# Peptides against a protein of PDB entry 5VVV: the designs that were tried, part 130

Target 1, 276 residues: chain A of PDB entry 5VVV
Amino acid sequence: FLCGVVEGFYGRPWVMEQRKELFRRLQKWELNTYLYAPKDDYKHRMFWREMYSVEEAEQLMTLISAAREYEIEFIYAISPGLDITFSNPKEVSTLKRKLDQVSQFGCRSFALLFDDIDHNMCAADKEVFSSFAHAQVSITNEIYQYLGEPETFLFCPTEYCGTFCYPNVSQSPYLRTVGEKLLPGIEVLWTGPKVVSKEIPVESIEEVSKIIKRAPVIWDNIHANDYDQKRLFLGPYKGRSTELIPRLKGVLTNPNCEFEANYVAIHTLATWYKSN
Target 2, 276 residues: chain A of PDB entry 5VVV as posed
Amino acid sequence: FLCGVVEGFYGRPWVMEQRKELFRRLQKWELNTYLYAPKDDYKHRMFWREMYSVEEAEQLMTLISAAREYEIEFIYAISPGLDITFSNPKEVSTLKRKLDQVSQFGCRSFALLFDNIDHNMCAADKEVFSSFAHAQVSITNEIYQYLGEPETFLFCPTEYCGTFCYPNVSQSPYLRTVGEKLLPGIEVLWTGPKVVSKEIPVESIEEVSKIIKRAPVIWDNIHANDYDQKRLFLGPYKGRSTELIPRLKGVLTNPNCEFEANYVAIHTLATWYKSN

## One batch from the design tools (peptide; made by RFdiffusion4, then SolubleMPNN)

Design b2_p20_4_s1 (from b2_p20_4, 12 letters changed)
Fold by OpenDDE base, seed 5:
Structure b2_p20_4_s1 (fold): chain B 276 residues (1-276), chain A 20 residues (1-20)
Amino acid sequence: as target 1 above (276 residues)
Amino acid sequence: MEKYKKAKEEYKKKALEDLA
């Protein structure tokens, strides 16, 4: 069971010292996972093709080593979906080389994120792939296999919540393609019925699990404030029955952008997780 | 840059709608 934090927000990423302090707190609270997915990290999303410099490499190596020191699984995410051409072998090879570089930093767990992108494929991809889901699954499977089928590999769908599913969760052709064609060793990220789910009913997890043919990992936006930085979510982790735990592969909270605000959010997630 | 900004604003809009 993956339980911890996703740094998945828009806005200023956490500094390396905050991330190290996070790992110490995660270990202390018996949480086990950190997903590196800061949307405003240029080489994560906007410039995903760009290799890390020597200085950036040293920082990431130090961060990955710190995660290992605290027995925290470091998952490196990349978000190529804004401008990747899925049918272009040069794009696929560029993605491979980027993940090879991160593998050299000692990273062993990875994520491909297709959240917050347009559903439209370019003309070249439409000639090769039957749908956007087929294109995403194809590259995800290829990358997963290329990396030697790592123990933890995550996929974030473009339809990552109930309100994004067309026509709905159980009938989504996109999620059906993901469920049928995504390799079984790849985990699927999900935010619940909504982008910001006040509640995640058990029935909603049973519904999505059926179509994706696996238990999801919750990307939990309950404490996310990147959409309105005038708000701070200081309340406890709530609106999730502990009955979800046996029905999930994990829960990763995407908390407030302000690192110092997240004590209650993360601590109460840990209490929730240990209460089952 | 433009695609990124658009996606960010669409996300923010949806997240705010979810809280209403």
Scores: peptide ipSAE 0.717, ipTM 0.962, DockQ to the pose 0.899; fails the geometry check
Fold by OpenDDE base, seed 3:
Structure b2_p20_4_s1 (fold): chain B 276 residues (1-276), chain A 20 residues (1-20)
Amino acid sequence: as target 1 above (276 residues)
Amino acid sequence: MEKYKKAKEEYKKKALEDLA
């Protein structure tokens, strides 16, 4: 069971010292996972093709080593979906080289994210792939196999919540393709019925699990505030029954942008997880 | 850059709608 934090917000990324402090807190609270997915990190999303500099490499190696010291699984995410051409072997090779570099930093767990992108394929991809889901699954499976089938590999669908599914969760052709064709060792990220789910009913997890043919990992936006700079979410982790725990592969909270505001959010997630 | 900005604003809009 993956339980911890995703740094997955829009806004100023946390500094390396904040991330190390996070790992110390995660260990202290018997949480086990950190997903590196900061939207405003240029080499994560906007410039995903760009290799890390020597200085950035040293920082990431130090961060990955610190996660290991605190027994925290460091998952490196990349979000190529804004401008990747899935049918172009040069794009696939560029993605491979980027993940090879991160593997050399000592990273062993990875995520490929297709959240917050346009559903339209380019003409070249339409000639090769039957749908957007087929293109995403193809590259995800290829990357997963290329990396030697790492123990933890995550996929974030473009339809990552109930309100993004067309016509709905159980009938989505996109999620059906993901469920049928995504390799079984790849985990699927999900935010619940909504982008910001006030509640995640058990029945909603049973519905999505059936179509994706696996238990999801919750990317939980309950404490996310990147959509409204006037809000801080200082309340407890709530609206999730502990009956979800045996039906999930994990829960990763995407908390407030302000690192110092997240004590209650992360601590109450840990309490929730231990109460099962 | 433009695609990123558009996606960010669409996300923000949806997240605010989810809280209403």
Scores: peptide ipSAE 0.717, ipTM 0.964, DockQ to the pose 0.931
Fold by OpenDDE base, seed 4:
Structure b2_p20_4_s1 (fold): chain B 276 residues (1-276), chain A 20 residues (1-20)
Amino acid sequence: as target 1 above (276 residues)
Amino acid sequence: MEKYKKAKEEYKKKALEDLA
């Protein structure tokens, strides 16, 4: 069970010292996972093709080493979906080289994120792939296999919540393709019925699990404030029955952008997790 | 950059709608 934090917000990424402090807190609270997915980290999303500089590499190596020191699984995410051409072997090779670099930093767990992108494929991809889901699954499977089938590999679908599914969760051709074609060792991220789910009913997890043919990892936006930085979510982790725990592969909270605001969010997630 | 900004604003809009 993956339980911890995804740094998955829009806005200023956390500094390395905050991330190290996070790992210390996670360990102390018997949480086990950090997903590196800061949307405003240029080499994560906008410039995903760009290799890390020597200085950036040193920072990431240090961060990954710190995660290991605190027994936190460091999952490196990349979000190529804004502008990748899935059918282009050069793009796939570029993605491979980027993940090779991160592997050299000592990272062993990875994620491919296709959140917050347009469903439209370019003309070249339409000639090769039957759907956007097929394109995403193809590259995800290829990368997963290329990396030697790492123990933890996550996929974030473009339809990452109930309200993004067309026509709905159980009938989504996109999620059906993901469920059928995504290799079974790849985990699927899900935010619940909504982008910001006040509640995640058990039935909603059963529904998505059926179509994706696996228990999801919750990317939990309950404490996310990147959509309105005038709001701080200081309340407890709530609206999730502990009955979800045996039905999930994990829960990663995507909390407030303000690192210091997240004590209650993360601590109460830990309490929730331990209550099962 | 434009695609990123658009996607970010669409996300923000949706997240705010989810709170209503």
Scores: peptide ipSAE 0.732, ipTM 0.966, DockQ to the pose 0.938
Fold by OpenDDE base, seed 1:
Structure b2_p20_4_s1 (fold): chain B 276 residues (1-276), chain A 20 residues (1-20)
Amino acid sequence: as target 1 above (276 residues)
Amino acid sequence: MEKYKKAKEEYKKKALEDLA
């Protein structure tokens, strides 16, 4: 069971010292996972093709080593979906080289994210792939196999919540393709019925699990505030029955942008996880 | 740049709709 934090917000990324302090807290609270997915990290999303500099490499190596010191699984995410051409072997090779660099930093766990992108493929991809889901699954499976089938590999669908599914979760052709064609060792991220789910009913997890043919990992936006800088979410982790735990592969909370605001959010997630 | 900004604005809109 993956339990911890995703740094998955829009806004100023956390500094390396904050991330190291997070790992200490995660270990102390018996949580085990950190997903690196800061949307405003240029080499994560907007400039995903660009290799890390020597200075950035030293910082990432130090961060990954610190995660290992605290027995925290460090998952590196990349979000190529804004402008990748899936059918172009040069684009696939560029993605491989970027993940090879991160593997050299000592990273062993990875995520490929297709959240917050246009559903329309380019003309070249439409000639090769029958749907956007087929294009995404093809590259994800190829990357997973290329990396030697790592123990933890995550996929974030473009339909990552109930309200994004057409016509609905159980009938989505996109999620059906993901469930049928995504290799079984790849985990699927999900935010619940909504982007910001006040509640995640058990029945909603059973519905999505059936179509994706696996238990999801929850990307939980309950404490996310990147959509409104005038709000801070200081309340406890709530609206999730402990009956979800045996039906999930994990829970990763995407908390407030302000690192110092997240004590209650993360501590109460840990209490929830240990209450089962 | 433009695609990134558009996606961020669409996300923010959806997240705010979910709170209503």
Scores: peptide ipSAE 0.732, ipTM 0.966, DockQ to the pose 0.905

Design b2_p20_4_s2 (from b2_p20_4, 12 letters changed)
Fold by OpenDDE base, seed 1:
Structure b2_p20_4_s2 (fold): chain B 276 residues (1-276), chain A 20 residues (1-20)
Amino acid sequence: as target 1 above (276 residues)
Amino acid sequence: MEKYKKAKEKYKKKALEDRA
């Protein structure tokens, strides 16, 4: 069971010392996972093709080593979906080389994110792939196999919540293609019925699990504030029954942008996880 | 990038609607 934090917000990323302090807290609270997915890291999303510099490499190596010291699984995410051409072998090779660099930093767990992108393919991809889901699954399976089938590999769908599914969760052709064609060792990220789910009913997890043919990992936006930085979400982790735990592969909370605001959010997630 | 800004604005709008 993956339980911990995703740094998955828009806005200023956390500094390396905040991330190391997070790992100490995660270990102390018996949590085990950190997903590196900061939306405003240029080399994660906007400029995903760009290799890390020597200085950036040293920082990432130090961060990955610190995660290992605290027994925290460090998952590196990349979001190529804004401008990748899936049918272009040069684009696939560029993605492989970027993940090879991160693997050399000692990273062993990875994620491909297709969140917050347009549902359309370019003309070249339409000639090769039957749908956008087929294009995403093809590259995700190829990258997973190229990396030697790592123990933890995550996929974030473009339809990552109930309200993004067309016509709905159980009838989505996109999620059906993901469930049928995504290799079984690849985990699927999900935010619940909504982008910000006040509640995640058990029945809603059973519905999505049936179509994706696996238990999801929850990307939980309950404490996210990147959409309204005038608000802080300081309340406990709530609106999730402990009956979800045996029906999930994990829970990763995407908390407030302000690192210091997240004590209650993360501590109460840990209490919820240990209450089963 | 224009696509990044548009996607961020769409996300922010939806997250605000979901929190209301």
Scores: peptide ipSAE 0.762, ipTM 0.971, DockQ to the pose 0.923
Fold by OpenDDE base, seed 5:
Structure b2_p20_4_s2 (fold): chain B 276 residues (1-276), chain A 20 residues (1-20)
Amino acid sequence: as target 1 above (276 residues)
Amino acid sequence: MEKYKKAKEKYKKKALEDRA
C-alpha cells in the first residue's frame, strides 16, 4: 500500500530542505511514499524533453538518497502530454533518455502523468492510434518495459476523476482502453468522483476499479490549495472511510503549496491509514 | 507555455467549483 505525499501542485515547488524534512516526517508517521510531480518544475512538464544539468542532477541525486535514508519510496513523475507526439519514435526515445538519466540518479520508481492536457491527438497520432487512450497506453507500456518493469510504475489518466469521464466512469471508452490495454503491473492514479473530492465513497472506488481492472492509487486533492492560494486547508484528512484501504493500492495526498501548513493534513492521513 | 497556462486555468476553475 503506497501511503504518503505527492508534490503535485501548481506554484512554487518545495525546496530540497523542505522535501528532506518531509521524508523525516513521513518516516516518523510510518508513511512510505513521496511522488515527485511539481507542475512548475520546467523539466517535469513544460520542458520535459530537457535533460537535467550537472547541478540539477546533484540536487536530485541528493534528494533520492535522502528518501532512501528515511525508507521513503521516491517516485519520479514526468508529464510529457502537453506536446508529445506519441507516434514519433524520436519523442519516445527522448522520454527514454530522460528517464535513463533519472535512473542514473538512483531512482527506481516512476510515473507517467497525462493529467491536465487536451483530450485531442495531433494528425500524425490519429493515423497510428485508434484513440488518445491507445496512444497513452502504448507509450506507457513501452516505457514500463524499457525500464525493466519497475516494482512501482504509476499512470495518471487524462480522465483522472469521475467528472472528467465521458460519458461516465463505468462507460468511459478511454478508461476501458486503459483497463484492457495498460499492463497489469502499472498502477492508475485517481482523484475520486471530482478533482477535489470532499468525499470518496466506496462504491465510487468499486466502479472505477471495475473498468480499470485494478485498485487505484488515490491522488488526494482534499488539502490542495494551488487553485486558490488565499485559502489554507488546515483541517484533518476526512471524507474517506477506512473501508477504502483494502480497495486501494495507495493514497498520496497533494497538500497545500505552503509546506508549513501540511502538518495536520499529513499526520491525520497517517492516523487514518493506521486505523484499519 | 500557452497550452500549460490554459490547462492550469481549466484545472483551477474545476478545483474551485469542486471545493464550493
Scores: peptide ipSAE 0.760, ipTM 0.970, DockQ to the pose 0.896
Fold by OpenDDE base, seed 2:
Structure b2_p20_4_s2 (fold): chain B 276 residues (1-276), chain A 20 residues (1-20)
Amino acid sequence: as target 1 above (276 residues)
Amino acid sequence: MEKYKKAKEKYKKKALEDRA
C-alpha cells in the first residue's frame, strides 16, 4: 500500500530542505511514499524533453538518497502530454533517455502523468492510434517494459476523476481502453468523483476499479490550494472511509502549496491509514 | 506555454467549483 504525499500542485515547488523534512515526517508517521510531480518544475512538464544539468542532477541524487535514508519510496513523475507526439519514435527515445538519466540518480520508481492536457491527438498520432487512450497506453507500456518493469510504476489518466469521464466513469471508452490495454503491473492514479473530492465513497472506488481492472492509487486533492492560494486547508483528512484501504493500492495526498501548512493534513492521513 | 496556461485555468475553475 502506497501512503504519503504527492508534490503535484501548481505554483512554487518545495525546496530540497522542505522535501527532506517531509521524508523525516513521513518516516516518523509510518508513511512510505513521495511522488515528485511539481507542475511548475520545467523539466517535469513544460520542458519534459530537457535533460537535467549537472547541478540539477546533484540535487536530485541528494534528494533520492535522502528518501532512501528515511525509507521513503521516491517516485519520479514526468508529464509529457502537453506536446508529445506519441507516434514519433524520437519522442519515445527522448522520454526513455530522460528516465535513464533519472534512473542513474538512483531512482527505481516512476510515473507517467497525462493529467491536465487536451484530449486531442495530432494528425500523425491519429494515423497510428485509434484513440488518445491507445496512444497513452502504448507509450506507457513501452516505457514500463524499457525500464525493466519496475516494482512501482504509476499512470495518471487524462480522465483522472469522475467529472472528467465521458460520458461517465463506468461507460468511459478512454478508461475502458486503459483498463484493457495498460499492463497489469502499472498502477493507475485516481482523484475520486471530483478534482477536489469532499468525499470518496466506496462505491465510487468499486466503479472505477471495475473499468480500470485494478485497485487505484488515490491522488487526493482534499488539502490542495493551488487553485486558490488565498485559502489554506488546515483540517483533518476526512470523507474517506477506512473501508477504502483494502480497495486501494494507495493514497497520496496533494496538500497545500505552503509546506508549513500541511502538518495536520499529513498526520491525519497517517492516523487514517493506521486505523484500518 | 499557452496549452499549459489553458489547462491550469481549466483545473483551477473545476477545483473551485468542487469546493463550493
Scores: peptide ipSAE 0.757, ipTM 0.971, DockQ to the pose 0.894
Fold by OpenDDE base, seed 3:
Structure b2_p20_4_s2 (fold): chain B 276 residues (1-276), chain A 20 residues (1-20)
Amino acid sequence: as target 1 above (276 residues)
Amino acid sequence: MEKYKKAKEKYKKKALEDRA
């Protein structure tokens, strides 16, 4: 069971010392996972093709080593979906080289994120792939196999919550393709019925699990505030029954942008996880 | 850049609506 934090917000990324302090807190609270997915990190999303500099490489190696010291699984995410051409072998090779570099930093766990992108394929991709889901699954499976089938590999769908599914969760052709064609060792990220789910009913997890043919990992936006800088979410982790735990592969909270605001959010997630 | 900004604003709008 993956339980911990995703740094998955828009806005200023956390500094390396905040991330190390996070790992110490996660270990102390018997949480086990950190997903590196800061949307405003240029080499994660907008400039995903760019290799890390020597200085950035040293920082990432140090961060990955610190995660290992605290027994925290460091998952490196990349979000190529804004401008990748899925049918172009050069784009696939560029993605491979980027993940090879991160593997050399001692990273063992990876994520491909297709959140917050347009559903439209370019003309070249339409000639090769029957749908946007087929294009995403093809590259995800190829990268997963290329990396030697790592123990933890995550996929974030473009339809990552109930309100993004067309026509709905159980009838989505996109999620059906993901469930049928995504390799079984790849985990699927989900935010619940909504982008920010006040509640995640058990029935909603049973519905999505049926179509994706696996238990999801929750990307939980309950404490996310990157959409409203005037608000801090300081309340407990709530609106999730402990009956979800046996029905999930994990829970990763995407908390407030302000690192110091997240004590209650993360501590109460840990209490919830231990209450099963 | 433009696609990123458009996606970010779409997310923000949806997240605000979901929090309301």
Scores: peptide ipSAE 0.757, ipTM 0.970, DockQ to the pose 0.930

Design b2_p20_4_s3 (from b2_p20_4, 12 letters changed)
Fold by OpenDDE base, seed 5:
Structure b2_p20_4_s3 (fold): chain B 276 residues (1-276), chain A 20 residues (1-20)
Amino acid sequence: as target 1 above (276 residues)
Amino acid sequence: MEKYEKAKKEYFEIARKDLA
């Protein structure tokens, strides 16, 4: 069970010292996972093709080593979906080289994210793939196999919540393709019925699990404030029955951008997880 | 950059509505 934090917000990423402090707190609270997915890391999303510099490499190696020291699984995410051409072998090779570099930093767990992108394929991809889901699954499976089938590999679908599913969760052709064609060792990220789910009913998890043919990992936006920087979510982790725990592969909270605001959010997630 | 900003804006609008 993956339980911890995703740094998955828009806005100024946390500094390395904050991330190290996070790992210390996660260990202390008996949480086990950190997903590196800061939207405003240029080399994560906008400039995903660009290799890390020597200085950036040293920082990431130090961060990954710190996660290991605190027994926190460091998952490196990349979000190529804004401008990747799935059918172009040069794009696939560029993605492979980027993940090879991160593997050299000592990273062993990875995520490929297709959140917050247009649902339309380019003309070249339409000639090769039957659907956007087929294109995403193809590259995800290829990358997963290329990396030697790592123990933890996450996929974030473009339809990552109930409200994004067309026509709905149980009938989504996109999620059906993901469920049928995504390799079984790849985990699927999900935010619940909504992008920001006040509640995640058990029945909603059973519904999505059936179509994707696996238990999801919750990317939980309950404490996310990137969309409203005038608000801080200082309340407890709530609106999630502990009955979800045996029906999930994990929960990763995407909390407030302000690192110092997240004590209650993360601590109460840990209490929730241990109450099962 | 334009695609990023568009997607960010759309996400923000949806997330704000989800809390309303």
Scores: peptide ipSAE 0.727, ipTM 0.966, DockQ to the pose 0.928
Fold by OpenDDE base, seed 3:
Structure b2_p20_4_s3 (fold): chain B 276 residues (1-276), chain A 20 residues (1-20)
Amino acid sequence: as target 1 above (276 residues)
Amino acid sequence: MEKYEKAKKEYFEIARKDLA
């Protein structure tokens, strides 16, 4: 069971010292996972093709080493979906080289994210792939196999919540393709019925699990505040029955952008997880 | 940049509505 934090918000990323402090807190609270997915890291999303500099490499190596020291699984995410051409072998090779570099930093767990992107394929991809889901699954499976089938590999679908599914979760052709074609060792990220789910009913997890043919990992935006700078959510982790735990592969909270505001968010997630 | 900013704006609008 993956339980911890995703740094997955828009806005100023946390500094390396905050991330190290996070790992210490996660270990202390018996949580085990950090997903690196800061949307405003240029080399994560907008400029995903760019290799890390020597200085950035040193920082990431140090961060990954710190995660290991605190027994936290460091998952490196990349979000190529804004402008990747799935059918272009050079794009696939560029993605491979980027993940090879991160592997050299000592990273062993990875995520490929297709959240917050246009649903339309380019003309070249339409000639090769029968749907957007087929294109995404193809590259995800290829990357997963290329990396030697790492123990933890995550996929974030473009339809990552109930409200994004057309016509609905159980009938989504996109999620059906993901469930049928995504390799079984790849985990699927999900935010619940909504982008920001006040509640995640058990029945909603049973529904999505059926179509994706696996238990999801929750990317939980309950404590996210990037969309409203006037909001600081200091409330407990709530609206999630502990009956979800045996039905999930994990829960990663995407908390407030303000690092120091997250004590209650992360601590109450830990309490929730240990209550099962 | 333009695609990123568009997607960010759309996410923000949806997230605000989810809490309303």
Scores: peptide ipSAE 0.720, ipTM 0.965, DockQ to the pose 0.955
Fold by OpenDDE base, seed 4:
Structure b2_p20_4_s3 (fold): chain B 276 residues (1-276), chain A 20 residues (1-20)
Amino acid sequence: as target 1 above (276 residues)
Amino acid sequence: MEKYEKAKKEYFEIARKDLA
């Protein structure tokens, strides 16, 4: 069970010292996972093709080493979906080289994220892939296999919540393709019925699990405030029955952008997790 | 950048509505 934090918000990423402090807190609270997915890390999303500089590499190596020191699984995410051409072998090779670089930093767990992108494929991809889901699954499977089938590999679908599913969760051709064709060792991220789910009913998890043919990892936006920085979500982790725990592969909270605002959010997630 | 900003804006609009 993956339980911890995804740094997955828009806005200023946390500094390395905050991330190290996070790992210390996660360990103390018996949480085990950090997903590196800061939207405003340019080399994560907008410039995903760009290799890390020597200086950035040193920072990431240090961060990954710190995660290991605190027994936190460091999952490196990349979000190529804004402008990748899935059918272009050069794009695939570029993605491979980027993940090879991160592997050299000592990272062993990875994620491919296709959140917050247009559903439209380019003309070249339409000639090769039957659907957007087929393109995403193809590259995800290829990368997963290329990396030697790492123990933890996550996929974030473009339809990452109930409200994004067309026509609905159980009938989504996109999620059906993901479920059928995504290799079974790859985990699927999900935010619940909504992008920001006030509640995640058990039935909603059973529904999505059926179509994706696996228990999801919750990317939990309950404490996310990137969309409204005038608000701080200081309340406890709530609206998730502990009955979800045996039905999930994990829960990663995407909390407030303000690092110090997240004590209650993360601590109460830990309490929730340990209550089952 | 334009695609990123568009997607960010759309996400923000949806997320704000989800809280309403």
Scores: peptide ipSAE 0.726, ipTM 0.966, DockQ to the pose 0.947
Fold by OpenDDE base, seed 2:
Structure b2_p20_4_s3 (fold): chain B 276 residues (1-276), chain A 20 residues (1-20)
Amino acid sequence: as target 1 above (276 residues)
Amino acid sequence: MEKYEKAKKEYFEIARKDLA
């Protein structure tokens, strides 16, 4: 069971010292996972093709080493979906080379994210792939196999919550393709009924699990405030039955942008996890 | 950059509505 934090918000990423402090807290609270997915990290999303500099490499190596020291699984995410051409072998090779660099930093767990992108493929991809889901699954499977089938590999669908599913969760052709064609060793991220889900009913997890043919990892936006930085979510982790735990592969909370605001959010997630 | 800013804006609008 993956339980911890995804740094998955828009806005200024956390500094390295905040991330190290997070690892100390996660270990202390018996949580085990950190997903590196800061949307405003240029080499994660907008400039995903760009290799890390020597200085950036040293910082990431130090961060990954710190995660290992605190027994936290460091998952490196990349979000190529804004402008990747899935049918172009050079794009696939560029993605492989980027993940090879991160593997050299000592990273062993990875995520490929297709959240917050346009559903339209380019003309070249339409000639090769039957759908956007087929294109995403193809590259995800290829990357997963290229990396030697790492123990933890996550996929974030473009339809990552109930409100993004067309026509709905159980009938989505996109999620059906993901469920049928994504290799079984790849985990699927899910956010619940909405982008910000006040509640995640058990029935909603059973519905999505059926179509994706696996238990999801929750990307939980309950404490996310990137969309309204005038608001801090200082309340407890709530609106999730402990009956979800045996039905999930994990829960990763995407919390407030303000690192210092997240004590209650993360601590109460840990209490929730240990209460089952 | 334009695609990123568009997607960010759309996410923000949806997230704000989900809390209403």
Scores: peptide ipSAE 0.723, ipTM 0.966, DockQ to the pose 0.947

